# Peptides against a protein of PDB entry 6UG1: the designs that were tried, part 135

Target 1, 304 residues: chain A of PDB entry 6UG1
Amino acid sequence: SNEERKRRKYFHMLYLVCLMVHGFIRNEWINSKRLSRKLSNLVPEKVFELLHPQKDEELPLRSTRKLLDGLKKCMELWQKHWKITKKYDNVGLYMRTWKEIEMSANNKRKFKTLKRSDFLRAVSKGHGDPDISVQGFVAMLRACNVNARLIMSCQPPDFTNMKIDTSLNGNNAYKDMVKYPIFWCEVWDKFSKKWITVDPVNLKTIEQVRLHSKLAPKGVACCERNMLRYVIAYDRKYGCRDVTRRYAQWMNSKVRKRRITKDDFGEKWFRKVITALHHRKRTKIDDYEDQYFFQRDESEGIPD
Target 2, 301 residues: chain A of PDB entry 6UG1 as posed
Amino acid sequence: SNEERKRRKYFHMLYLVCLMVHGFIRNEWINSKRLSRKLSNLVPEKVFELLHPQKDEELPLRSTRKLLDGLKKCMELWQKHWKITKKYDNEGLYMRTWKEIEMSANNKRKFKTLKRSDFLRAVSKGHGDPDISVQGFVAMLRACNVNARLIMSCQPPDFTNMKIDTSLNAYKDMVKYPIFWCEVWDKFSKKWITVDPVNLKTIEQVRLHSKLAPKGVACCERNMLRYVIAYDRKYGCRDVTRRYAQWMNSKVRKRRITKDDFGEKWFRKVITALHHRKRTKIDDYEDQYFFRRDESEGIPD

## One batch from the design tools (peptide; made by RFdiffusion4, then SolubleMPNN)

Design b2_p21_1_s3 (from b2_p21_1, 12 letters changed)
Fold by OpenDDE base, seed 4:
Structure b2_p21_1_s3 (fold): chain B 304 residues (1-304), chain A 21 residues (1-21)
Amino acid sequence: as target 1 above (304 residues)
Amino acid sequence: DKLFSKEEIEELYNLLYELLS
């Protein structure tokens, strides 16, 4: 019905705000001074120097290569620190079906929300789910004075899916779900004036995204619980930015149709949510990023 | 530091109210 379409749209919007606030909270928790002091000790001086290379005036690419090598070594150090990767409880922050949401509303299950103290202990011990691990990696880079962002791919239920029964077939569903991450890292390269993508946990990859990302879900089965729609960046200064354009090849033709921002109402509303979560002034880094997004929009063109 | 100011919480509540209306 038209009513059920409205209900799903509004529930999607509410769920999206809750996810974006969750990302903001986790971004605050990883700024813990106590955690920072502990995690900085995991990074040897030689690796710290690679993270902070001098500018090569002859060939700025040499400085970027040092930063990339430093980030690779940080990923290796993080793997040594992280002892136990727990499976997600159920689907974690991956996309739920409408049926799963309805069934959950009937079940007054007291979800134990992870407290800040429990999170800090989990990161400190190297014991937790993949999301906690990625968040801890961002904390380690921030402890080394790296301009690292926490990235969250927000997975609200698909308001464009009007099917009633979305029973996902059982056993293979978890492997396909976790094939691509929900959380990752971005690091500012001051030499190239670009963000470097880092997945320290899932794909264990470093990428300088041009047109395509390895982190973008591919295939029907992977997209059932992980649809690239709302990639939100949280920086160390409590900035909040939509960075979906970086990771979406087909923003205009495919991704926009599945976002709340497909219409003027949704665009205005989503801008208000971003503004409410953006606690810093604009910087030259934001100007370079917006210029990159503009060039990507022009290069994609208008879909026929 | 508080996660959200009072004003930011009120703005989030207003955004949620606009969805439920």
Scores: peptide ipSAE 0.023, ipTM 0.615, DockQ to the pose 0.128
Fold by OpenDDE base, seed 1:
Formats: sequence, C-alpha cells, structure tokens
Structure b2_p21_1_s3 (fold): chain B 304 residues (1-304), chain A 21 residues (1-21)
Amino acid sequence: as target 1 above (304 residues)
Amino acid sequence: DKLFSKEEIEELYNLLYELLS
C-alpha cells in the first residue's frame, strides 16, 4: 500500500539517523586520550617516521610510498595486537530485512549495550568484533598523529524493497554478509591530496581509489545485507561527511535510487542530519575532496 | 542549530540498541 511505502521510508530515515549517531559516538570514543597513550606504544619510531615522511620535492610519489609502507606496517602491528575477533551477535550493523524488523518489534530482548569503558577495554586488550577492531585501528593511527577517518557504511533497511516476505534462506548467509566490511579507515595523503582507503581487518587492503573500491560489495548474496548507499566519514575533529561517491562507481545511475536523497525532500533532510553531526569548520582537505567528487560525477555522466 | 541535543543523541542511541536487539 501507499501507507506501507511511507512507513518503510520513515523507518529507514529513523534507522539511518540512529546508525549515523552510533558512528559519531564511536568516533568520539576512539578519541580517548587514555586509549591514545596505550596505542601509541604499539608503533615503533621507524614506523612513525614512515607515517610522517618529509616532502620529496623532486618526486612527491616517494613520500606517498613511504606513507603507504607505514600504513602497511601499522596493519601488521594491528594484527599482532588483535588477539580475538568475535563473531557478530546476529547480523551486527549489517542490513536487516523488513521481516526481521517486524519480528524484533515483537521480541523485547534486552540488548547488552556496549559501554564506553567496555569498548576502551576491548580495544586495549585486542578482544572484540571486527567493527571494534577497525575503530581501534583508527584510534592507533590517531595516536600517531595521522589524519585518519573512521568510515561507516550505514545499512538501514531497504525502503525500496516493497516485498512482504524478505527472508534470506542462505546457509552461507553469515560468510556472505561479512565478506565486505561495514567499518574501515581513510588516511589523508598530504602529498597526493587524496584520501587513502585502509581496511585493516576484513580484506586487509590499502587502496588509492580511482573509479571503484574493493570494499564495495559485489554479487547478489553479499548485497543482501550490505548495500553501499551511505558511506559516512568521521574525522578526529568531529567532522562528518558523506563519502559515498568515492566508493560508488555508479552513484547517479544505481546508488541514488536506493537513497533517501533520491528526491529534494530527502536531500534536504539528509543534509540537515550531516550538518548536525558535523562539528568542525571547512578545510582545504574538504575542498580537494569535493573537487574529486565533482570530477567523479562528471566522469560517470548523467544517466539518460 | 544542532538537530539533536545530547539527550536526544543518547535517546537515539538507546533506540538503536532496541532496534538491534
């Protein structure tokens, strides 16, 4: 019905705000001075120097290569630190079906909320789910004075799916779900004027994204619980930015149709949510990023 | 204007956990 379409749209909007607020709170927690002091000790001086290369005036690419090598070594150090990767309880922050949401509304389960103290302890010990691990990795880079962002792929229920039964029957549903991350890292390369993508936990990859990312879900089974729609970046200065354009090859033709921002009302609403979570002034880094997004929009073209 | 107060952020966070339970 038209009523059910409206209900699913509004529930998607509410759920998206809750997810974006969760990302904001986790980004605050990883700025903990106590955690920073502990995690800085994981990074040897030689690795710290690679993270902070001098500008090579002859070949700026040499400085980028040093930074990339430093980030690779940081991923290796992080793997040594992280002792226990827990499975997600149920589907974690991956996308729920409408049927699962309706069933959960009937089951008032007391979920044990992870407190800030428990999160900081989990990161310090290297014990937790993949999301906690990625968040801790961002905290380690920030402890080394690296301009690292926490990236969150927000997975609200698909308001474009009007099917009554949306049950997922797959035996490998968990493996397909966790094939691609929900959280990752971006690092600012001051030499190339670009964000470097880092997945330290799942794919264990470093990317300089041009047209597409390896972190973008591919295949029907992987996209059932992980649809790339809202990739939100949280920086160390409490900046909040939509960076979906980086990871979406087909932003205009495919991704936009599945976003609340498909219409003017949804665009204005989503801008208000971003503005509420964005607590810093604009910088030259934002100018370079917006220029890159503009060039990506021009290169994709407008779908006919 | 902040779209959410601190109290509203905490409420939305609690609601997220209820929705995820």
Scores: peptide ipSAE 0.028, ipTM 0.657, DockQ to the pose 0.690
Fold by OpenDDE base, seed 3:
Structure b2_p21_1_s3 (fold): chain B 304 residues (1-304), chain A 21 residues (1-21)
Amino acid sequence: as target 1 above (304 residues)
Amino acid sequence: DKLFSKEEIEELYNLLYELLS
């Protein structure tokens, strides 16, 4: 019905706000001074120097290469620190079906809420799920004075899916679900004026995204619980930005149709949510990023 | 008319509690 369509749209909006606020809270937690002091000790001086290369005036690309090598070594150091990767208790923050939402409301699930103290202890010991591990990696880079963002791919239920029975086949579902991350890192390259994408945990990859990302889910089974729609960036200064355009090859033709921002009402609403979570002034980094997004929109074109 | 069922309100409350507490 039209009522059911409206209901699913509003439920999606509320769910999206909850996810975005969660990302904001986790971004505050990883700014802990106590955690920063502990994690800085994981990075030896030689790796710190690679993270902070001098500007090569002859070939700025040499400075970017040093930064990339420093980030690679940081991923290796993080793998040595991280002792236990726990599975998600359920689907974690991956996308639930409408049927699972209806069924979950009936089940008084004792969600074990992870408190700030428990999170800081988990990161410090190297014990936790993949999301905690990524968040801890961002904290380590920030402890080394690297301009690292926490990235969250928000997975609200698909309000465009009007099918009643979306029973996902159970057993193979976990492997396909965790094939692509929900949380990752971006690092500002001051030499190239670009964000570098870092997945330290899942794919263990560093990329300079041009047209497509390795972190973008591919294949039907992987997209059932991980649909690239809302990629939100949280910086060390409590900035909040929509960076979906970086990771979406087909933003205009495919991704926009699955977002609340498909209409003017949804765009204005979503902009208000971003503005409420954005606690810093605009910087030249935001100008370079917006210019990159503009060029990507022009290059994709408007779908006919 | 309630915009959401009781079950949907309970799921939103559980999600809020899980993510924001």
Scores: peptide ipSAE 0.155, ipTM 0.815, DockQ to the pose 0.084; fails the geometry check
Fold by OpenDDE base, seed 5:
Structure b2_p21_1_s3 (fold): chain B 304 residues (1-304), chain A 21 residues (1-21)
Amino acid sequence: as target 1 above (304 residues)
Amino acid sequence: DKLFSKEEIEELYNLLYELLS
């Protein structure tokens, strides 16, 4: 019905705000001074120097290569620190079906919210789910004075799916779900004036994204619970930015159709949400990023 | 204008938790 379409749209909007607020809170928690002091001790001086290379005036690419090598060594150090990777409870922050949402409303399970103290303990011990692990990795880079962002791929229920039964069938459903991350890291390269993508936990990859990312879900089964729609970046200064354009090859032709921003009302609403979560002034880094997004939009063109 | 107070953010976080439960 038209009423069910409206209900699913509004529920998607509410759920998206809740997810974006979760990302904001986790981004605040990883700024903990106590955690920072503990995590800085995981990074030896030689790796710290690679994270902070001098500017090579002859070939700036040499400085970028040192930074990339430093980030690779940080991923290796993080793997040694992380002792226990817990499975997600149910689907974690991956996309729920409408049926699962309707069923959860009936099942008043008393779940225990992860408190800030429990999170900080989990990161410090190296015990937790993959999301806690990625968030802890961002905290370690920030402890080393690296300009690292927490990236969250927000997975609200698909308001464009009007099917009543949205049951996902398949024995491999969990494996396909966790094939691609929900959380990852970006690091500012001051030499190339670009964000470097880092997945320290899932794919264990470092990318300089130009047209496509390995972190973008591929195949029907992987996209059922992980649709690239709202990739939100949270920086160390409490900036909040939509960075979906970096990871979406087909932003205009495919991704936009699945976003609340497909219409003017949704665009204006989503801008208000971003603005409310953006707690810093604009910087030259934002100018370089917006220029990159503009060039990526022009190069995609208008879909036929 | 801030869309949410600190209290509203905590409420939305609790609501998220209930929705994810």
Scores: peptide ipSAE 0.029, ipTM 0.663, DockQ to the pose 0.690

Design b2_p21_1_s4 (from b2_p21_1, 10 letters changed)
Fold by OpenDDE base, seed 3:
Structure b2_p21_1_s4 (fold): chain B 304 residues (1-304), chain A 21 residues (1-21)
Amino acid sequence: as target 1 above (304 residues)
Amino acid sequence: DELFSEEEIEYYYNLLFELLS
């Protein structure tokens, strides 16, 4: 019905705000001074020096290569620190079906909220789910004075899916679900004036995204619970930015149609949510990023 | 300064869990 379409749209909007606030809260928690002091001790001086290379005036690419090597070594150090990767409870923050949401509303399962103290303890011990592990990795880089962002791929239910019975085939669902991450890291490269993408936990990869990312879900089964629609970046200064354009090859032709921002009302609403979560002034880094997004929009063209 | 109180965090988590439940 038209009523059910409206209900799903409003529920998607509410769910998206809750996810974006969750990302903001986790980004605040990883700025903990107590956690920072503990995690800085995991990084040897030689690795710290690679994270902070001098500018090579002859070939700036050499400085970027040192930073990339430092980030690779940080991923190796993080894997040694992380002792226990817990499975997600149910589907974690991956996308739920409308049927799962309707069934869940009937089953008041008391989800145990992870408190700040428990999160800080989990990161310090190296015991937790993959999301906690990624968040802790961002905290370690920030403890080394690296300009690292927490990235969250927000997975609200698909308001464009009007099918009632999306029975996801149960057993293979977990492996396909966790094939691509929900949380990852970006690091500012001051030499190339670009963000470097780092997945320390899932794909264990470092990339400089040009046209497409390895972190973008591929294949029908993987996209059932992980649709790239809202990739939100949280920086160390409480900045909040939509960075979906980096990871979406087909932003205008495919991704926009599945976003609330497909219409002017949704665009204005989503801008208000971003503005409410953005607690810093604009910087030259934002100018370089916006220029990159502009070039990506021009290169994609207008969908025919 | 915490941008959210413990109570606000608990409210948003409860709301998220109600939406996730």
Scores: peptide ipSAE 0.030, ipTM 0.638, DockQ to the pose 0.338; fails the geometry check
Fold by OpenDDE base, seed 2:
Structure b2_p21_1_s4 (fold): chain B 304 residues (1-304), chain A 21 residues (1-21)
Amino acid sequence: as target 1 above (304 residues)
Amino acid sequence: DELFSEEEIEYYYNLLFELLS
């Protein structure tokens, strides 16, 4: 019905705000000065120097290569620190079906909220789920004075799916779900004027995204619980930015149709949510990023 | 200064868990 379509749209909006607030809270927790002091001790001086190369005036690419090598070594150090990767309880922050949401509304499970103290302890010990591990990796880079962002792929229920029963086939569902991450890192490269993408936990990859990312889910089974629609960046200064354009090859033709921002009402609403979570002034880094997004929109063209 | 009180964090997590439940 039209009513059910409206209900699913508004529920998607509410769920999206809660996910974005969750990302904001985790981004604040990883700015802990106590955690920063502990995590900085994991990074040897030689690796710190690679993270902060001098500008090569002849070939800026040499400086970028040093930074990339430093980030690779940080990923290796992080793997040594992280002792226990827990499985997600149920589906974690991956996308739920409408049926799962309806069934869960009837089962008031007392979810034990992870407290800030428990999170900081988990990161410090290297014990937790993949999301906690990624968040801790961002904290370690920030402890080394690297301009690292926490990235969250927000997975609200698909309001464009009007099917009543979306039963997911159970057997391989977890493996397909966790094939691609929900959380990752971006690092500012001051030499190339670009964000470097880092997945320290899942794919264990570093990339400089031009047209497509390895982190973008591919295949029907992987997209059931991980649809790239809302990729939100949280920086060390409490900036909040929609960076979906970086990771979406087909933003205009495919991704936009599955976003709340497909219409003017949804666009205006989503801008208000971003603005409410954006707690810093604009910087020249934002100008370079917006120029890159503009070029990506022009290069994609208007879908036929 | 913490941007959120422990109470606000608990509220948002409870809301998130209710939505995720």
Scores: peptide ipSAE 0.029, ipTM 0.625, DockQ to the pose 0.322; fails the geometry check
Fold by OpenDDE base, seed 4:
Structure b2_p21_1_s4 (fold): chain B 304 residues (1-304), chain A 21 residues (1-21)
Amino acid sequence: as target 1 above (304 residues)
Amino acid sequence: DELFSEEEIEYYYNLLFELLS
């Protein structure tokens, strides 16, 4: 019905705010001074120097290469630190079906809230789910004074899916679900004036995204619980930015149709949510990023 | 017409608290 379509749209909006606030809270927790002191000790001086290369005035690309090598070594150090990767309880922060939402509404399940103290202990010991691991990696880079962002791919239920039964066939569902990450890292390259994408846990890759990312889900089975729609960046100064344009090859033709921002009401509402979570002043880094997004929109064109 | 029942709201709040925790 039209009513059910409206209900699913509003529920999607509510769920999206919750996910975005979760990302904000985790971003605050990883700014812990106590955690920072512990994690900085994991990074030897030689790796710290690679993270902070001098500017090569002759060939700025040499400085970027040093930063990339430093980030690679940080990923290797992080793998040595991380002892136990737990599976997600149920589907974690991957996308739930409408049926799963309805069934969970009927089940008075007490959700176990992870306290800040438990999170900090988990990161410090090197045990937890992949999301905790990525968040801890961002904390380690921040402890080394790297301008690292926590990236979250928010997975609210698909309000464009009007099917009654959206049950997923179970056997390979977990492997397909976790094939692509929900959380990753971005690092500011001051030499190239670009964000570098880092997935330290899942794909274990470093990428300088041009037109598409390896982190963008591909294939029907992977997209059932992970649709690239809302990629939110949380920085060390409590900035919040929509960076979906970086990771979406087909923002205008495909991704926009599945976002709340497909209409003017949804666009205005989503801007209010971003503004409420953005707790810093604008910087020149934001200008370079917006210019990059503009160029990406022009290069994609308007779908016919 | 209430967009959400009290039970749905409670579920969403609990889900919110799970997600926000």
Scores: peptide ipSAE 0.024, ipTM 0.646, DockQ to the pose 0.089; fails the geometry check
Fold by OpenDDE base, seed 5:
Structure b2_p21_1_s4 (fold): chain B 304 residues (1-304), chain A 21 residues (1-21)
Amino acid sequence: as target 1 above (304 residues)
Amino acid sequence: DELFSEEEIEYYYNLLFELLS
């Protein structure tokens, strides 16, 4: 019905705000001074020097290569620190079906909320789910004075799916779900004036995204619980930015149709949510990023 | 300075869990 379409749209909006607030809260927690002091001790001086290379005036690419090598070594150090990767309870922050949402409303499961103290302890011990691990990795880079962002791929229920039964059938549903991450890291390269993508936990990759990312879900089964629609970046200064354009190859043709921002009302609403979560002034880094997004929009063109 | 009180965090987590429940 038209009523059910409206209900699903509004529920999607509410769910998206809650996910974005969750990302903001986790981004605050990883700024903990106590955690920072502990995590800085994991990084040897030689690795710290690679994270902070001098500017090579002759060949800036040499400085970028040192930073990339430093980030690779940080991923190796993080893997040694992280002792226990827990599976997600149920689907974690991956996308739920409408049927799962309707059924859960009837079953008031007491969800055990992870407190700030429990999170900080989990990161410090190296025990937790993949999301906690990624968030802890961002905290370690920030402890080394690296301009690292927490990235969250927000997975609200698909308001474009009007099926009554949205049950997902498949023996490998969990493996397909966790094939691609929900959380990852970006690091600012001051030499190339670009963000470097880092997945320290899932794919264990470092990427300089040009047109496509390895972190973008591919295949029907993987996209059922992980649709790239809202990739939100949280920086160390409480900036909040939509960075979906970096990871979406087909923003205009495919991704936009599944976003609340497909219409002017949704665009204006989503801008208000981003603005409410953006607690810093604009910087020259934002100008370089917006220029990159503009060039990517022009290069994609208008879908036929 | 913490941007959220423990109570506000608990509220948002409860709301998130109600939506994720």
Scores: peptide ipSAE 0.030, ipTM 0.646, DockQ to the pose 0.312; fails the geometry check

